Peptides against a protein of PDB entry 6PSE. Designs and how they scored, part 45

Target 1, 78 residues: chain A of PDB entry 6PSE
Amino acid sequence: PSEEEEYARLVMEAQPEWLRAEVKRLSHELAETTREKIQAAEYGLAVLEEKHQLKLQFEELEVDYEAIRSEMEQLKEA

## One batch from the design tools (peptide; made by RFdiffusion4, then SolubleMPNN)

Design b2_p14_5_s4 (from b2_p14_5, 8 letters changed)
Fold by OpenDDE base, seed 2:
Structure b2_p14_5_s4 (fold): chain B 78 residues (1-78), chain C 78 residues (1-78), chain A 14 residues (1-14)
Amino acid sequence: as target 1 above (78 residues)
Amino acid sequence: as target 1 above (78 residues)
Amino acid sequence: SAAERADAFIASIS
């Protein structure tokens, strides 16, 4: 018998007092897990935005670099 | 009366059949929310790693850019 | 809300 099957049997045979306690327990865990999910999501979004800004800066620098590189190359060839 | 207070009253007055159904519902939501939390965390970590690699590339390009810029500046001053 | 933003983000990465 799996843990899941055993738990299901417990729930089916449980008294109201146990069931109310279990509802309270699960509600608490759900609230906590939800808070953690929100925090993880907010963090992920923040990092994603930071990466995006960094990407823009990188691309700008690439353009500037290629401009100077090209000018320098022309001077060396002349 | 707040939603929380009303829910608490429902749980206190509920029949066993309702309580069993509520345990099942909460268990399902907890499992789903847990999965989502994990996914968010894993994604956030991946993006963080990508940002770190991008930062390294950016810093390398900055060094190369400053080298060429400095050389070009010297040539223009001479 | 924070919950709504989280749900939107989760949906985008799933």
Scores: peptide ipSAE 0.440, ipTM 0.870, DockQ to the pose 0.849
Fold by OpenDDE base, seed 1:
Structure b2_p14_5_s4 (fold): chain B 78 residues (1-78), chain C 78 residues (1-78), chain A 14 residues (1-14)
Amino acid sequence: as target 1 above (78 residues)
Amino acid sequence: as target 1 above (78 residues)
Amino acid sequence: SAAERADAFIASIS
């Protein structure tokens, strides 16, 4: 039997006092995990936005670089 | 009374059948929230690594750009 | 809210 099956049996055979304690435990863990999820999501979003801004700056610099490179190439050939 | 206090009373006065259902509900929500947290963390790390690589490329291009800019400036002044 | 932003982000990466 898997741990999941054993846990299911425990819940089915448990007394009300154990069930109340389990509800309390799960509620606490859910609250903590929810906070951690929110923090991870907010951080991920922030990094994504930073990457996006950096990409825009990079693309702008590429355009400027190609302009100067092209001008320099023309000057060398003349 | 707060929603938390009302929920606490509900748990205290609940029948075993309701408590088992609540354990099942909370277990499901905890599993989903945990999965979402992990996904957010993994995605955030991936984006962070991409941002880092992009930053290195950007800095390399800045060096190349400044080299050409300086050469061009010297040619214009001569 | 922070919770709503989190849910939106999770939805976008799923």
Scores: peptide ipSAE 0.442, ipTM 0.870, DockQ to the pose 0.789
Fold by OpenDDE base, seed 3:
Structure b2_p14_5_s4 (fold): chain B 78 residues (1-78), chain C 78 residues (1-78), chain A 14 residues (1-14)
Amino acid sequence: as target 1 above (78 residues)
Amino acid sequence: as target 1 above (78 residues)
Amino acid sequence: SAAERADAFIASIS
C-alpha cells in the first residue's frame, strides 16, 4: 500500500488523543506554510514590478540611443 | 474568547468522527497551500533571473550610449 | 490584505 493509504488507515484506527495531536500538528504546519506562501507571493510580485520598471527604462534608453546613433551616422556620411 | 481559544475548545470536546474529518480537511489544505508556495517560489526565482539578464543588457546599452553621447558632444564643441 | 494579494498572485501565475 502507498504511504497515503497507510496514513489513511492510521487515521481511521487512531484514538481520540492521537487525532487531537494530529489536528494540532497539521494546524501548525498549515499556519507556517501559509505565511511562507504569502511571503513568496509578495516577493514574486515585487520582483515582477521591478522587472517591468527596468524594461520601461531599457526601452526608453534604446530610443535615445537609436536617435544619437542615427545622427552620428548621418554626420559620417555627409 | 479568541477564535483560537474557541477552536481549541472545539478540538478538545470533539468526537472521533469530527476529528478524523478535521485531519482530512487540514491535510488537504496543507497540500494545496504547499503546492501554491512552491509555485510562487519557482515563479519568483524565474522572474528574478529574467530581471538580472535584463539589467545586464541595460548596463551594456548604457555603456554604448555614453560612448556615442561623448563622441557627439566632442564634435559639437570642436 | 496580504493574503488576498497572495491569492491573486498565485491565481495569475497558475
Scores: peptide ipSAE 0.439, ipTM 0.871, DockQ to the pose 0.965
Fold by OpenDDE base, seed 5:
Structure b2_p14_5_s4 (fold): chain B 78 residues (1-78), chain C 78 residues (1-78), chain A 14 residues (1-14)
Amino acid sequence: as target 1 above (78 residues)
Amino acid sequence: as target 1 above (78 residues)
Amino acid sequence: SAAERADAFIASIS
């Protein structure tokens, strides 16, 4: 039997005291995991914004680079 | 009484059938929240790697830009 | 709220 099936059997055969303890345990884990999920999401959003800003800077530099490259080519041809 | 205190009373006075249902509910929510947390973390890591690669490209372009800028300045001064 | 923003973010990447 899988661990899931074994756990299901434990829940089915458990005394009220065990069940109450399990509710408490799961509630705690859910709260912690929820906090971690929120933190992970906030971090992901922050990094995404940072990448976006960097991309804008990169594109601006590309424009400047091409402008100078073109001007330099004109100077060399003259 | 707070919602937390009320919930605690419900758990304390609950019948085994309610407790088993609550264990099932909490287990499901924990599993879903865990999946979401992992997904958020993986996405954040991917974006972080993309940002890193973009930064390397940006730094390379800066080097090239400064080289051309310097050469152009020299040509103008000559 | 932070929870709502997190849910929206997760929904966008799912």
Scores: peptide ipSAE 0.439, ipTM 0.870, DockQ to the pose 0.970

Design b2_p14_6_s1 (from b2_p14_6, 7 letters changed)
Fold by OpenDDE base, seed 1:
Structure b2_p14_6_s1 (fold): chain B 78 residues (1-78), chain C 78 residues (1-78), chain A 14 residues (1-14)
Amino acid sequence: as target 1 above (78 residues)
Amino acid sequence: as target 1 above (78 residues)
Amino acid sequence: RQAEIEAFIAELRA
């Protein structure tokens, strides 16, 4: 039998005391996993913000580069 | 009483049938939350990779910009 | 894809 099937049987045959303990265990794990999920989301957001700032810097440099390139091109054509 | 205290009392007074249902509910929520956590981490990684590629492009443009800037500066000094 | 990521992050924080 699969681990899932064995666990299901355990739950079905368990006494109230074990079931209460299992509820407590699962509640704790759920709380921890939820916290980790939120932390992962916050990290992703931070990286997005960093990427956005980098994009702004890149676009600014592109403008400056095109200005110099254009000036240089005009000088070479004269 | 807090919601936490009320929930604790409910668990203490619950019949086995309710407890088994609660174990099932919590197990399901834990599985879903775990999946969401992993997904959030994968998105974070993807954004980090995008940021890295953008950084490479930015650095390449900086090199090109400095080359043109230097050439222009030399022409102005001559 | 960027919009999808942002939307997902917002949902996770809610």
Scores: peptide ipSAE 0.200, ipTM 0.837, DockQ to the pose 0.130; fails the geometry check
Fold by OpenDDE base, seed 3:
Order: sequence, then C-alpha cells, then structure tokens
Structure b2_p14_6_s1 (fold): chain B 78 residues (1-78), chain C 78 residues (1-78), chain A 14 residues (1-14)
Amino acid sequence: as target 1 above (78 residues)
Amino acid sequence: as target 1 above (78 residues)
Amino acid sequence: RQAEIEAFIAELRA
C-alpha cells in the first residue's frame, strides 16, 4: 500500500489521543506554512516595488541619453 | 474565551468521528496553503530575475550615456 | 530553475 493509504488506515484506526495529537501537528504545520506564504508574498512585493523604481530611473536615463545623442548627431553633421 | 481557546476545547471534547474529519480538513488546507506558498515563491523569484535583468540593462545604458556625455563635453570645449 | 525555487523556499523557513 502507498504511504497515503497507510496514513488513511492509521487515521481510521487511531485512538482519540493520537487523533488530537495529529490535529495539533497539522495545525502547527499549517500555521508555519501560512507564515512562509505571507513572507514570500511580502518579499515579492518588495522586489516588485524595487523593480518599478528601477524602471522609472531607466526610462529617465533613456530620455536623457536620446537627448544627448541627438545633440551629438547635430554637432557632427554641422 | 478566545477563538483559539474555544477551538482547543472543541478538540479535547470531540468524538473520534469529528477528529477524523478535522484531520482531513487540516490536511486539505495544508496542501492548498503549501501550493500557494510555492506559487508565491515562484512569483517572487520571477520578479527578482526581471529586476536583475533590468539592472543589467540600466548599467549598460549608464556606461553608454557617460561615454557620449564625455565625447560631447570634449567637442564643446574644443 | 526548480533548484532556485527550492532554495528560495528554504530561505523563507529561516
């Protein structure tokens, strides 16, 4: 039998004391996993904001670059 | 009493049938939350990679900009 | 990049 089937059998044949302990274990793991999920989301948001700021700086530099490039071209052609 | 205390009481006083159902519920929520955590991590990683690529592009543009700026300055001073 | 994802998840547990 698979581990899943063995686990299912254990749950069905378990005494209340074991079941209560299992509820506690699962609740703990759920809480931890939830915390990790939130942390991942927060990190992603932070990086996204940083990327956005960087994009704004990049676009500003592109404008400045094109301005100077254009001026340079005019000087060389004259 | 807090919701946590009420829940704890429920677990302690519950019949085996309820406990088995709760194990099933928690297992399901854990699986779902785990999937969501992984998804959040993947998104965070993707944004990080995008930011990194953007940073490289920005740095390259900075180099090009400074080169043209310097050349322009030389032309104006001559 | 699965390894990178797993590494990232591992950091979340720290």
Scores: peptide ipSAE 0.196, ipTM 0.839, DockQ to the pose 0.793
Fold by OpenDDE base, seed 4:
Structure b2_p14_6_s1 (fold): chain B 78 residues (1-78), chain C 78 residues (1-78), chain A 14 residues (1-14)
Amino acid sequence: as target 1 above (78 residues)
Amino acid sequence: as target 1 above (78 residues)
Amino acid sequence: RQAEIEAFIAELRA
């Protein structure tokens, strides 16, 4: 049987003491995983904001670059 | 009492049927939260990689811009 | 890439 099926059987056949311990274990893991998820989201948001700011700077520089490039081209062709 | 204390009491006094249901609920939430955590991590990593590539492009453009700016300045001053 | 994701997750746990 799969590990999932074996675990399901264990839960079905378990005594209350084991079940209470399992609830405690799962609650702890859920709390920890939730914290990690939130941290991952916060980090992702921070990086996304940094990327967005960088993109804005990049686009501004592109505009400035094209302006100078065009002016330079006109000067050289005159 | 705090919600945590009330929940702890509920677990202590619960019948096996409730405990099994709670194990199932917590297992489901843990699986879902784990998936979300992984997704958040994957997204954060992807954004980080995109930001890194953008930074490289930005730095290259800065070099090109300064080169043209300097050349333009020299042309205008000549 | 999977290894990088796992490393990232591991860092989040620290």
Scores: peptide ipSAE 0.196, ipTM 0.842, DockQ to the pose 0.809
Fold by OpenDDE base, seed 5:
Structure b2_p14_6_s1 (fold): chain B 78 residues (1-78), chain C 78 residues (1-78), chain A 14 residues (1-14)
Amino acid sequence: as target 1 above (78 residues)
Amino acid sequence: as target 1 above (78 residues)
Amino acid sequence: RQAEIEAFIAELRA
């Protein structure tokens, strides 16, 4: 018997008092897990935005670098 | 009466059949929300790692850029 | 990597 099957059997054979307690427990866990999910999503979004800004800065620096590199190359070949 | 108070009253007055169904519903929602939380966490971690790698690349390019900038400045001043 | 994910989840709970 799997843990899931054992739990299912427990629920089927449980008294109303246990069932009410289980509803309360699950409701609490669901609320907490939902909050944690939202926090994880918010964090992921924040990091993604930071990464995007960093990418833009990197691309700008690449352009500046290539400009100087090209100028230097021209001076060396002249 | 708040929705929470009404729900609490419903749970207290509910028959065992309703309570078992509610346990099943909440268990399902908890499982789904838990999966979503984990996925959000995994995504956030992945983006964080990508951001870190990008930061390293950016810092390397800054070093290279400053080297060329300095050389160019010296050539112009000579 | 699984440990890192678990650590991140744990941090979210704090």
Scores: peptide ipSAE 0.202, ipTM 0.838, DockQ to the pose 0.760

Design b2_p14_6_s2 (from b2_p14_6, 7 letters changed)
Fold by OpenDDE base, seed 5:
Structure b2_p14_6_s2 (fold): chain B 78 residues (1-78), chain C 78 residues (1-78), chain A 14 residues (1-14)
Amino acid sequence: as target 1 above (78 residues)
Amino acid sequence: as target 1 above (78 residues)
Amino acid sequence: MKERIEQFIAELKE
């Protein structure tokens, strides 16, 4: 039997005291995992915002670079 | 009593059938929340890698820009 | 990708 099947049997055969303890355990793990999920999402958003700002800076530099490149080309051709 | 206290009382007074159902519910929610947490982390990592690559490109462009800027300055001063 | 990520993140925070 799979671990899942074994766990299912354990739950079915367990006494109330074990079941109450399991509810408590699962509730705690759910709360912690939920907190971690939110933190992971917040981190992802922060990095996304940083990447966006960097992209804007990069595009601004590209414009400046092309302007100087064009000016340089004109000077060399004159 | 708080919602937490009421829930705790419910768990203490519940019959085995309710407790087994609650274990099943919590197990399912934990599994789903865990999946979502992992997915959020994977997205965060992907964006981080993209930001890193963009940073490298930006730094390369900065070098090129400064080279042209310096050349332009030298030409104007000569 | 950006839009999808933003949507997913928003859903996770709800």
Scores: peptide ipSAE 0.194, ipTM 0.833, DockQ to the pose 0.134
Fold by OpenDDE base, seed 4:
Structure b2_p14_6_s2 (fold): chain B 78 residues (1-78), chain C 78 residues (1-78), chain A 14 residues (1-14)
Amino acid sequence: as target 1 above (78 residues)
Amino acid sequence: as target 1 above (78 residues)
Amino acid sequence: MKERIEQFIAELKE
């Protein structure tokens, strides 16, 4: 039998005392995992905002660079 | 009473059938939240890698821009 | 900052 099948059997055969303890355990793990999920999302958002600002700066620099490159090309051809 | 205290009382007074259902519910939510946590982490990593590549490109463009700017200044002063 | 985030992400996958 799979681990999932064995766990399902354990739950079905368990006494109320074990079931209450399992509810407590799962509630704790769920709360912890939820906190970690939120933290991961907050980090991802922070990095995304930084990337967005960097992208804007990069695009501005590209415009300035192409302007100078074009002017330089014109001066060299004249 | 707080929601936490009310829930704790519910668990203590519950019959085995309710407790088994609650274990199943919590197990499902834990599995789902775990998947979401991993997904959030993977997304954060992807954005971080993209930001890093963009930073390298930006720094390279800054070097190229300053080179052309300096050359342009020299040509205009000559 | 980058190193700290990468470390946190790695720990979350374990």
Scores: peptide ipSAE 0.164, ipTM 0.834, DockQ to the pose 0.137
Fold by OpenDDE base, seed 2:
Structure b2_p14_6_s2 (fold): chain B 78 residues (1-78), chain C 78 residues (1-78), chain A 14 residues (1-14)
Amino acid sequence: as target 1 above (78 residues)
Amino acid sequence: as target 1 above (78 residues)
Amino acid sequence: MKERIEQFIAELKE
């Protein structure tokens, strides 16, 4: 039998006291896992914002670079 | 009373059939939330890697820009 | 910051 099937049988045959303890355990684990999920998402968002700012700076530098490159090319062809 | 206190009282007074259903519900939500947590972590890592690659590209462009800027400045001062 | 995020991500995948 799989661990899942054995657990399902345990739940089916369990007394109320065990079931209440299991509800408490699962509720606690769910709360912790939810907090960890939110924290991971917040980190992802922070990095995304930093990446966006870096992209803007990169695009500004590309414009400045192309301006100087074009001016230099014109001077060389004159 | 807080929602948490009301839920605690519900669990304490619940019948075995309700408790078994609640264990099943919480187990399902925990599995889903765990999957979402992992996905959030994977997303954060992907964005971090993209930001790192963009930073490398930005630094390369800065080097190229400073080279052209310096050459242009030398030509203007001659 | 990068190192802290990477460490946290590693812990989340355990």
Scores: peptide ipSAE 0.187, ipTM 0.836, DockQ to the pose 0.137
Fold by OpenDDE base, seed 3:
Structure b2_p14_6_s2 (fold): chain B 78 residues (1-78), chain C 78 residues (1-78), chain A 14 residues (1-14)
Amino acid sequence: as target 1 above (78 residues)
Amino acid sequence: as target 1 above (78 residues)
Amino acid sequence: MKERIEQFIAELKE
C-alpha cells in the first residue's frame, strides 16, 4: 500500500486522542507554511520594488543617452 | 474567548467523525498552502532574475553613455 | 541580500 493509503487507514482506525494530536500537528504545520508563504511573497515584493526603481533610472538614462547620441551624430555629419 | 480558544475547545469536545473530517480538511489546506508557498518563492526568483538582467543592461548603458559624454565634452572644449 | 533571498527561496522549494 502507498504511504497515503496507510495514512488514510491510520486516520480511520485512530482513537480520538490521536486524532486530536494530529489536528494540532497539522494546524501547526499549516501556520508555519503560511508564514513561510508570506515571507516569500514579501521578498518578492521587495525585489519587485527595487526592479521598478531600476527601470525608472534606466529609462531616464536612455532618454539622456539618445539626446547626446543624436547631438553627436549631427556634429559628425556636419 | 478568543477564536483560538474556541477552536481548541471544539477539538477537545469533538466526536471522532468530526476529528477525521478536520484532519482531512487541514491536510488539504496544508497541501494548497504548500503549493502557494512554492509559487511565491518561484515568483520571487523570477523577479530577481529579471532585476539582475536589467541591472546588467543599465550598467552597459552607463558605460556607453559616459563614453559619448566624454567625447562630446572633448569636442566642446576644443 | 540577493544571495540571502536566493538561498531562502531554494530552501522553500525543497
Scores: peptide ipSAE 0.160, ipTM 0.834, DockQ to the pose 0.136

Design b2_p14_6_s3 (from b2_p14_6, 4 letters changed)
Fold by OpenDDE base, seed 4:
Structure b2_p14_6_s3 (fold): chain B 78 residues (1-78), chain C 78 residues (1-78), chain A 14 residues (1-14)
Amino acid sequence: as target 1 above (78 residues)
Amino acid sequence: as target 1 above (78 residues)
Amino acid sequence: MEEKIEEFIAELKS
Protein backbone atom coordinates (compact mmCIF):
# COMPACT_ATOMS: atom_id res chain seq x y z
CA PRO B 1 0.00 0.00 0.00
CA SER B 2 1.19 3.51 -0.81
CA GLU B 3 1.77 6.02 1.97
CA GLU B 4 -1.17 7.94 0.56
CA GLU B 5 -3.46 4.92 0.84
CA GLU B 6 -2.25 4.22 4.36
CA TYR B 7 -2.83 7.83 5.39
CA ALA B 8 -6.28 7.80 3.79
CA ARG B 9 -7.14 4.69 5.81
CA LEU B 10 -5.85 6.30 8.99
CA VAL B 11 -8.07 9.34 8.41
CA MET B 12 -11.08 7.14 7.73
CA GLU B 13 -10.58 5.06 10.88
CA ALA B 14 -9.44 7.85 13.19
CA GLN B 15 -11.33 9.07 16.26
CA PRO B 16 -12.63 12.64 16.44
CA GLU B 17 -9.83 13.67 18.81
CA TRP B 18 -7.18 12.58 16.31
CA LEU B 19 -9.04 14.27 13.46
CA ARG B 20 -9.24 17.56 15.38
CA ALA B 21 -5.53 17.35 16.11
CA GLU B 22 -4.84 16.64 12.44
CA VAL B 23 -6.94 19.62 11.34
CA LYS B 24 -4.94 21.78 13.73
CA ARG B 25 -1.63 20.38 12.46
CA LEU B 26 -2.54 20.82 8.80
CA SER B 27 -3.86 24.33 9.42
CA HIS B 28 -0.58 25.28 11.05
CA GLU B 29 1.49 23.75 8.24
CA LEU B 30 -0.66 25.44 5.62
CA ALA B 31 -0.22 28.82 7.30
CA GLU B 32 3.56 28.38 7.48
CA THR B 33 3.82 27.10 3.90
CA THR B 34 1.68 30.00 2.71
CA ARG B 35 3.99 32.50 4.42
CA GLU B 36 6.99 30.78 2.88
CA LYS B 37 5.35 30.84 -0.57
CA ILE B 38 4.67 34.56 -0.27
CA GLN B 39 8.22 35.17 0.92
CA ALA B 40 9.60 33.22 -2.04
CA ALA B 41 7.39 35.22 -4.39
CA GLU B 42 8.50 38.53 -2.86
CA TYR B 43 12.12 37.51 -3.13
CA GLY B 44 11.66 36.45 -6.75
CA LEU B 45 10.02 39.77 -7.56
CA ALA B 46 12.87 41.69 -5.95
CA VAL B 47 15.42 39.76 -8.01
CA LEU B 48 13.38 40.36 -11.16
CA GLU B 49 13.37 44.09 -10.48
CA GLU B 50 17.12 44.07 -9.86
CA LYS B 51 17.70 42.12 -13.07
CA HIS B 52 15.51 44.52 -15.01
CA GLN B 53 17.43 47.54 -13.72
CA LEU B 54 20.71 45.83 -14.50
CA LYS B 55 19.50 45.02 -18.02
CA LEU B 56 18.62 48.65 -18.63
CA GLN B 57 22.03 49.75 -17.40
CA PHE B 58 23.68 47.14 -19.59
CA GLU B 59 21.78 48.26 -22.67
CA GLU B 60 22.70 51.89 -22.01
CA LEU B 61 26.34 50.93 -21.62
CA GLU B 62 26.22 48.92 -24.86
CA VAL B 63 24.98 51.98 -26.72
CA ASP B 64 27.68 54.16 -25.19
CA TYR B 65 30.33 51.55 -25.89
CA GLU B 66 29.36 51.20 -29.54
CA ALA B 67 29.36 54.98 -29.93
CA ILE B 68 32.89 55.27 -28.55
CA ARG B 69 34.06 52.24 -30.51
CA SER B 70 32.73 53.70 -33.74
CA GLU B 71 34.25 57.11 -33.04
CA MET B 72 37.60 55.57 -32.21
CA GLU B 73 37.52 53.43 -35.35
CA GLN B 74 36.94 56.55 -37.43
CA LEU B 75 39.76 58.38 -35.67
CA LYS B 76 42.16 55.51 -36.29
CA GLU B 77 41.23 55.29 -39.98
CA ALA B 78 41.96 59.05 -40.49
CA PRO C 1 -15.43 36.59 18.21
CA SER C 2 -12.51 36.43 15.79
CA GLU C 3 -12.70 34.25 12.69
CA GLU C 4 -10.00 32.12 14.29
CA GLU C 5 -12.07 31.61 17.45
CA GLU C 6 -15.16 30.79 15.39
CA TYR C 7 -13.22 28.30 13.28
CA ALA C 8 -11.73 26.73 16.40
CA ARG C 9 -15.22 26.31 17.84
CA LEU C 10 -16.44 24.78 14.57
CA VAL C 11 -13.62 22.23 14.66
CA MET C 12 -14.35 21.38 18.30
CA GLU C 13 -18.07 20.88 17.68
CA ALA C 14 -17.82 19.20 14.27
CA GLN C 15 -18.85 15.64 13.49
CA PRO C 16 -16.28 13.10 12.31
CA GLU C 17 -17.53 13.33 8.71
CA TRP C 18 -16.88 17.08 8.62
CA LEU C 19 -13.49 16.62 10.28
CA ARG C 20 -12.46 14.01 7.69
CA ALA C 21 -13.57 16.33 4.90
CA GLU C 22 -11.62 19.19 6.49
CA VAL C 23 -8.49 17.04 6.76
CA LYS C 24 -8.88 16.19 3.08
CA ARG C 25 -9.40 19.85 2.13
CA LEU C 26 -6.43 21.07 4.16
CA SER C 27 -4.22 18.28 2.81
CA HIS C 28 -5.11 19.28 -0.74
CA GLU C 29 -4.49 22.98 -0.08
CA LEU C 30 -1.20 22.20 1.64
CA ALA C 31 -0.06 20.10 -1.32
CA GLU C 32 -0.97 22.85 -3.80
CA THR C 33 0.60 25.60 -1.71
CA THR C 34 3.75 23.50 -1.32
CA ARG C 35 4.00 23.02 -5.09
CA GLU C 36 3.53 26.75 -5.62
CA LYS C 37 6.20 27.54 -3.03
CA ILE C 38 8.65 25.19 -4.72
CA GLN C 39 7.86 26.63 -8.13
CA ALA C 40 8.36 30.16 -6.82
CA ALA C 41 11.72 29.12 -5.40
CA GLU C 42 12.72 27.54 -8.72
CA TYR C 43 11.76 30.67 -10.63
CA GLY C 44 13.62 32.83 -8.15
CA LEU C 45 16.71 30.70 -8.60
CA ALA C 46 16.45 30.89 -12.39
CA VAL C 47 16.18 34.68 -12.26
CA LEU C 48 19.13 34.83 -9.87
CA GLU C 49 21.21 32.83 -12.31
CA GLU C 50 20.20 35.08 -15.19
CA LYS C 51 20.95 38.18 -13.13
CA HIS C 52 24.33 36.78 -12.19
CA GLN C 53 25.23 36.10 -15.82
CA LEU C 54 24.05 39.55 -16.80
CA LYS C 55 26.11 41.09 -14.01
CA LEU C 56 29.22 39.32 -15.24
CA GLN C 57 28.57 40.54 -18.78
CA PHE C 58 27.98 44.05 -17.49
CA GLU C 59 31.22 44.06 -15.51
CA GLU C 60 33.14 42.83 -18.56
CA LEU C 61 31.60 45.55 -20.70
CA GLU C 62 32.44 48.18 -18.07
CA VAL C 63 36.08 47.14 -18.21
CA ASP C 64 36.10 47.25 -22.01
CA TYR C 65 34.30 50.59 -22.03
CA GLU C 66 36.74 52.19 -19.61
CA ALA C 67 39.65 50.86 -21.66
CA ILE C 68 38.30 52.39 -24.87
CA ARG C 69 37.32 55.61 -23.10
CA SER C 70 40.80 55.97 -21.67
CA GLU C 71 42.45 55.21 -25.01
CA MET C 72 40.24 57.71 -26.79
CA GLU C 73 40.91 60.37 -24.16
CA GLN C 74 44.64 59.88 -24.70
CA LEU C 75 44.22 60.08 -28.48
CA LYS C 76 42.24 63.32 -28.21
CA GLU C 77 44.77 64.90 -25.88
CA ALA C 78 47.68 64.09 -28.25
CA MET A 1 11.26 37.50 -21.53
CA GLU A 2 10.14 36.93 -17.94
CA GLU A 3 6.47 37.80 -18.28
CA LYS A 4 5.42 34.31 -17.23
CA ILE A 5 7.51 34.50 -14.08
CA GLU A 6 6.13 37.92 -13.21
CA GLU A 7 2.58 36.70 -13.71
CA PHE A 8 3.23 33.64 -11.59
CA ILE A 9 4.77 35.69 -8.78
CA ALA A 10 1.85 38.10 -8.90
CA GLU A 11 -0.58 35.21 -8.58
CA LEU A 12 1.35 33.78 -5.62
CA LYS A 13 1.14 37.09 -3.77
CA SER A 14 -2.64 37.20 -4.23
Scores: peptide ipSAE 0.232, ipTM 0.839, DockQ to the pose 0.130; fails the geometry check
Fold by OpenDDE base, seed 2:
Structure b2_p14_6_s3 (fold): chain B 78 residues (1-78), chain C 78 residues (1-78), chain A 14 residues (1-14)
Amino acid sequence: as target 1 above (78 residues)
Amino acid sequence: as target 1 above (78 residues)
Amino acid sequence: MEEKIEEFIAELKS
């Protein structure tokens, strides 16, 4: 039997005391995993914001670069 | 009483049938939350990689920009 | 390109 099938059997045959303890265990793990999920989401959002700011800076530099390139080309043509 | 205290009381007074159902519910929610956490982490990593590539491109453009700026300054000084 | 990630993050925080 798979571990999942064995666990399912354990739950079906378990006494109330074990079941109460298992509810408490699962509740705790769910709370922790939920916090970790939110933390991962917040971190991802922060990186997205950083990337967005970097993209804006990159685009500004591209504009400045093209301006200088154009000016230099004009000076060389003259 | 807090919601947490009320839930704790419910668990303590619950019949085995309710407890088994609660274990199944919590197990399902934990599995879903775990999947979501992993997905959030994977997305965060992808964004980090994109940001890193963008940073490299930005640094390359900065080098090119300074090269043109320097050349133009030299031409204006002559 | 990032919209799906932003939406997913928003759902996770809801």
Scores: peptide ipSAE 0.229, ipTM 0.838, DockQ to the pose 0.131; fails the geometry check
Fold by OpenDDE base, seed 5:
Structure b2_p14_6_s3 (fold): chain B 78 residues (1-78), chain C 78 residues (1-78), chain A 14 residues (1-14)
Amino acid sequence: as target 1 above (78 residues)
Amino acid sequence: as target 1 above (78 residues)
Amino acid sequence: MEEKIEEFIAELKS
């Protein structure tokens, strides 16, 4: 049987003392994993914001670059 | 008593049938929360890679911009 | 381009 099937069987045959301990274990793991999920989400959002700021800076530089390029071209053609 | 204390008391006094159901519930929630955590981490990594590529493009444009700026300055001073 | 990611992150924080 798979690990999942073996675990399911263990839960079915377990004594109340083991079941209470398992509830406690799972509750703790769920709380920790939930905290980690939120942290991962917050990190992802922070990186998105940084990328957005960088994109704005890049677009500003593109505008400045095209302005100088255009001026240079005009001076060379005159 | 707090919700946590009440829940702890419930677990202590619960019948095996309730405990088995609670183990199943918590196991399911843990699995889902774990999946979401991993997915959030994967998204964060993807955005980091995109940000890195954008940074490289930005630095290339800065080099090109400074080259044109320098050429323009030299032509104006001559 | 990142709307889907933003939506997912928002759901995770909710």
Scores: peptide ipSAE 0.228, ipTM 0.838, DockQ to the pose 0.129
Fold by OpenDDE base, seed 3:
Structure b2_p14_6_s3 (fold): chain B 78 residues (1-78), chain C 78 residues (1-78), chain A 14 residues (1-14)
Amino acid sequence: as target 1 above (78 residues)
Amino acid sequence: as target 1 above (78 residues)
Amino acid sequence: MEEKIEEFIAELKS
């Protein structure tokens, strides 16, 4: 039998005391995993913001670069 | 009483049938929350990689910009 | 791509 089938059998044959303990265990793991999920989301959002700021800086530099490039081309052609 | 205290009481007073159902419910929620956590982490990693590529492009443009700026300065001073 | 990620993150935080 798979581990999943064995676990299912355990749950079906378990006494109330074991079931209450299992509910407590699962509740704890769910709470921890939920916190970790939120933290992962917050981290992702922070990286997105950093990327956005970098993109803005890149676009500004690109505009400045094209301006100077164009001016330099004019100077060389004169 | 808090919702947590009420829930704790429910678990203590519950019949085995309810407890088995609760184990099943919590297991399902834990699995879903775990998948969401992993997905959030994967998205964060993807954005990090994109940010890294953008950073490299920015640094290359910055070097090119300084080169042209310097050359233009020389042309204006000549 | 970023929009999709932002939406997903928003859902996770809610």
Scores: peptide ipSAE 0.231, ipTM 0.839, DockQ to the pose 0.133

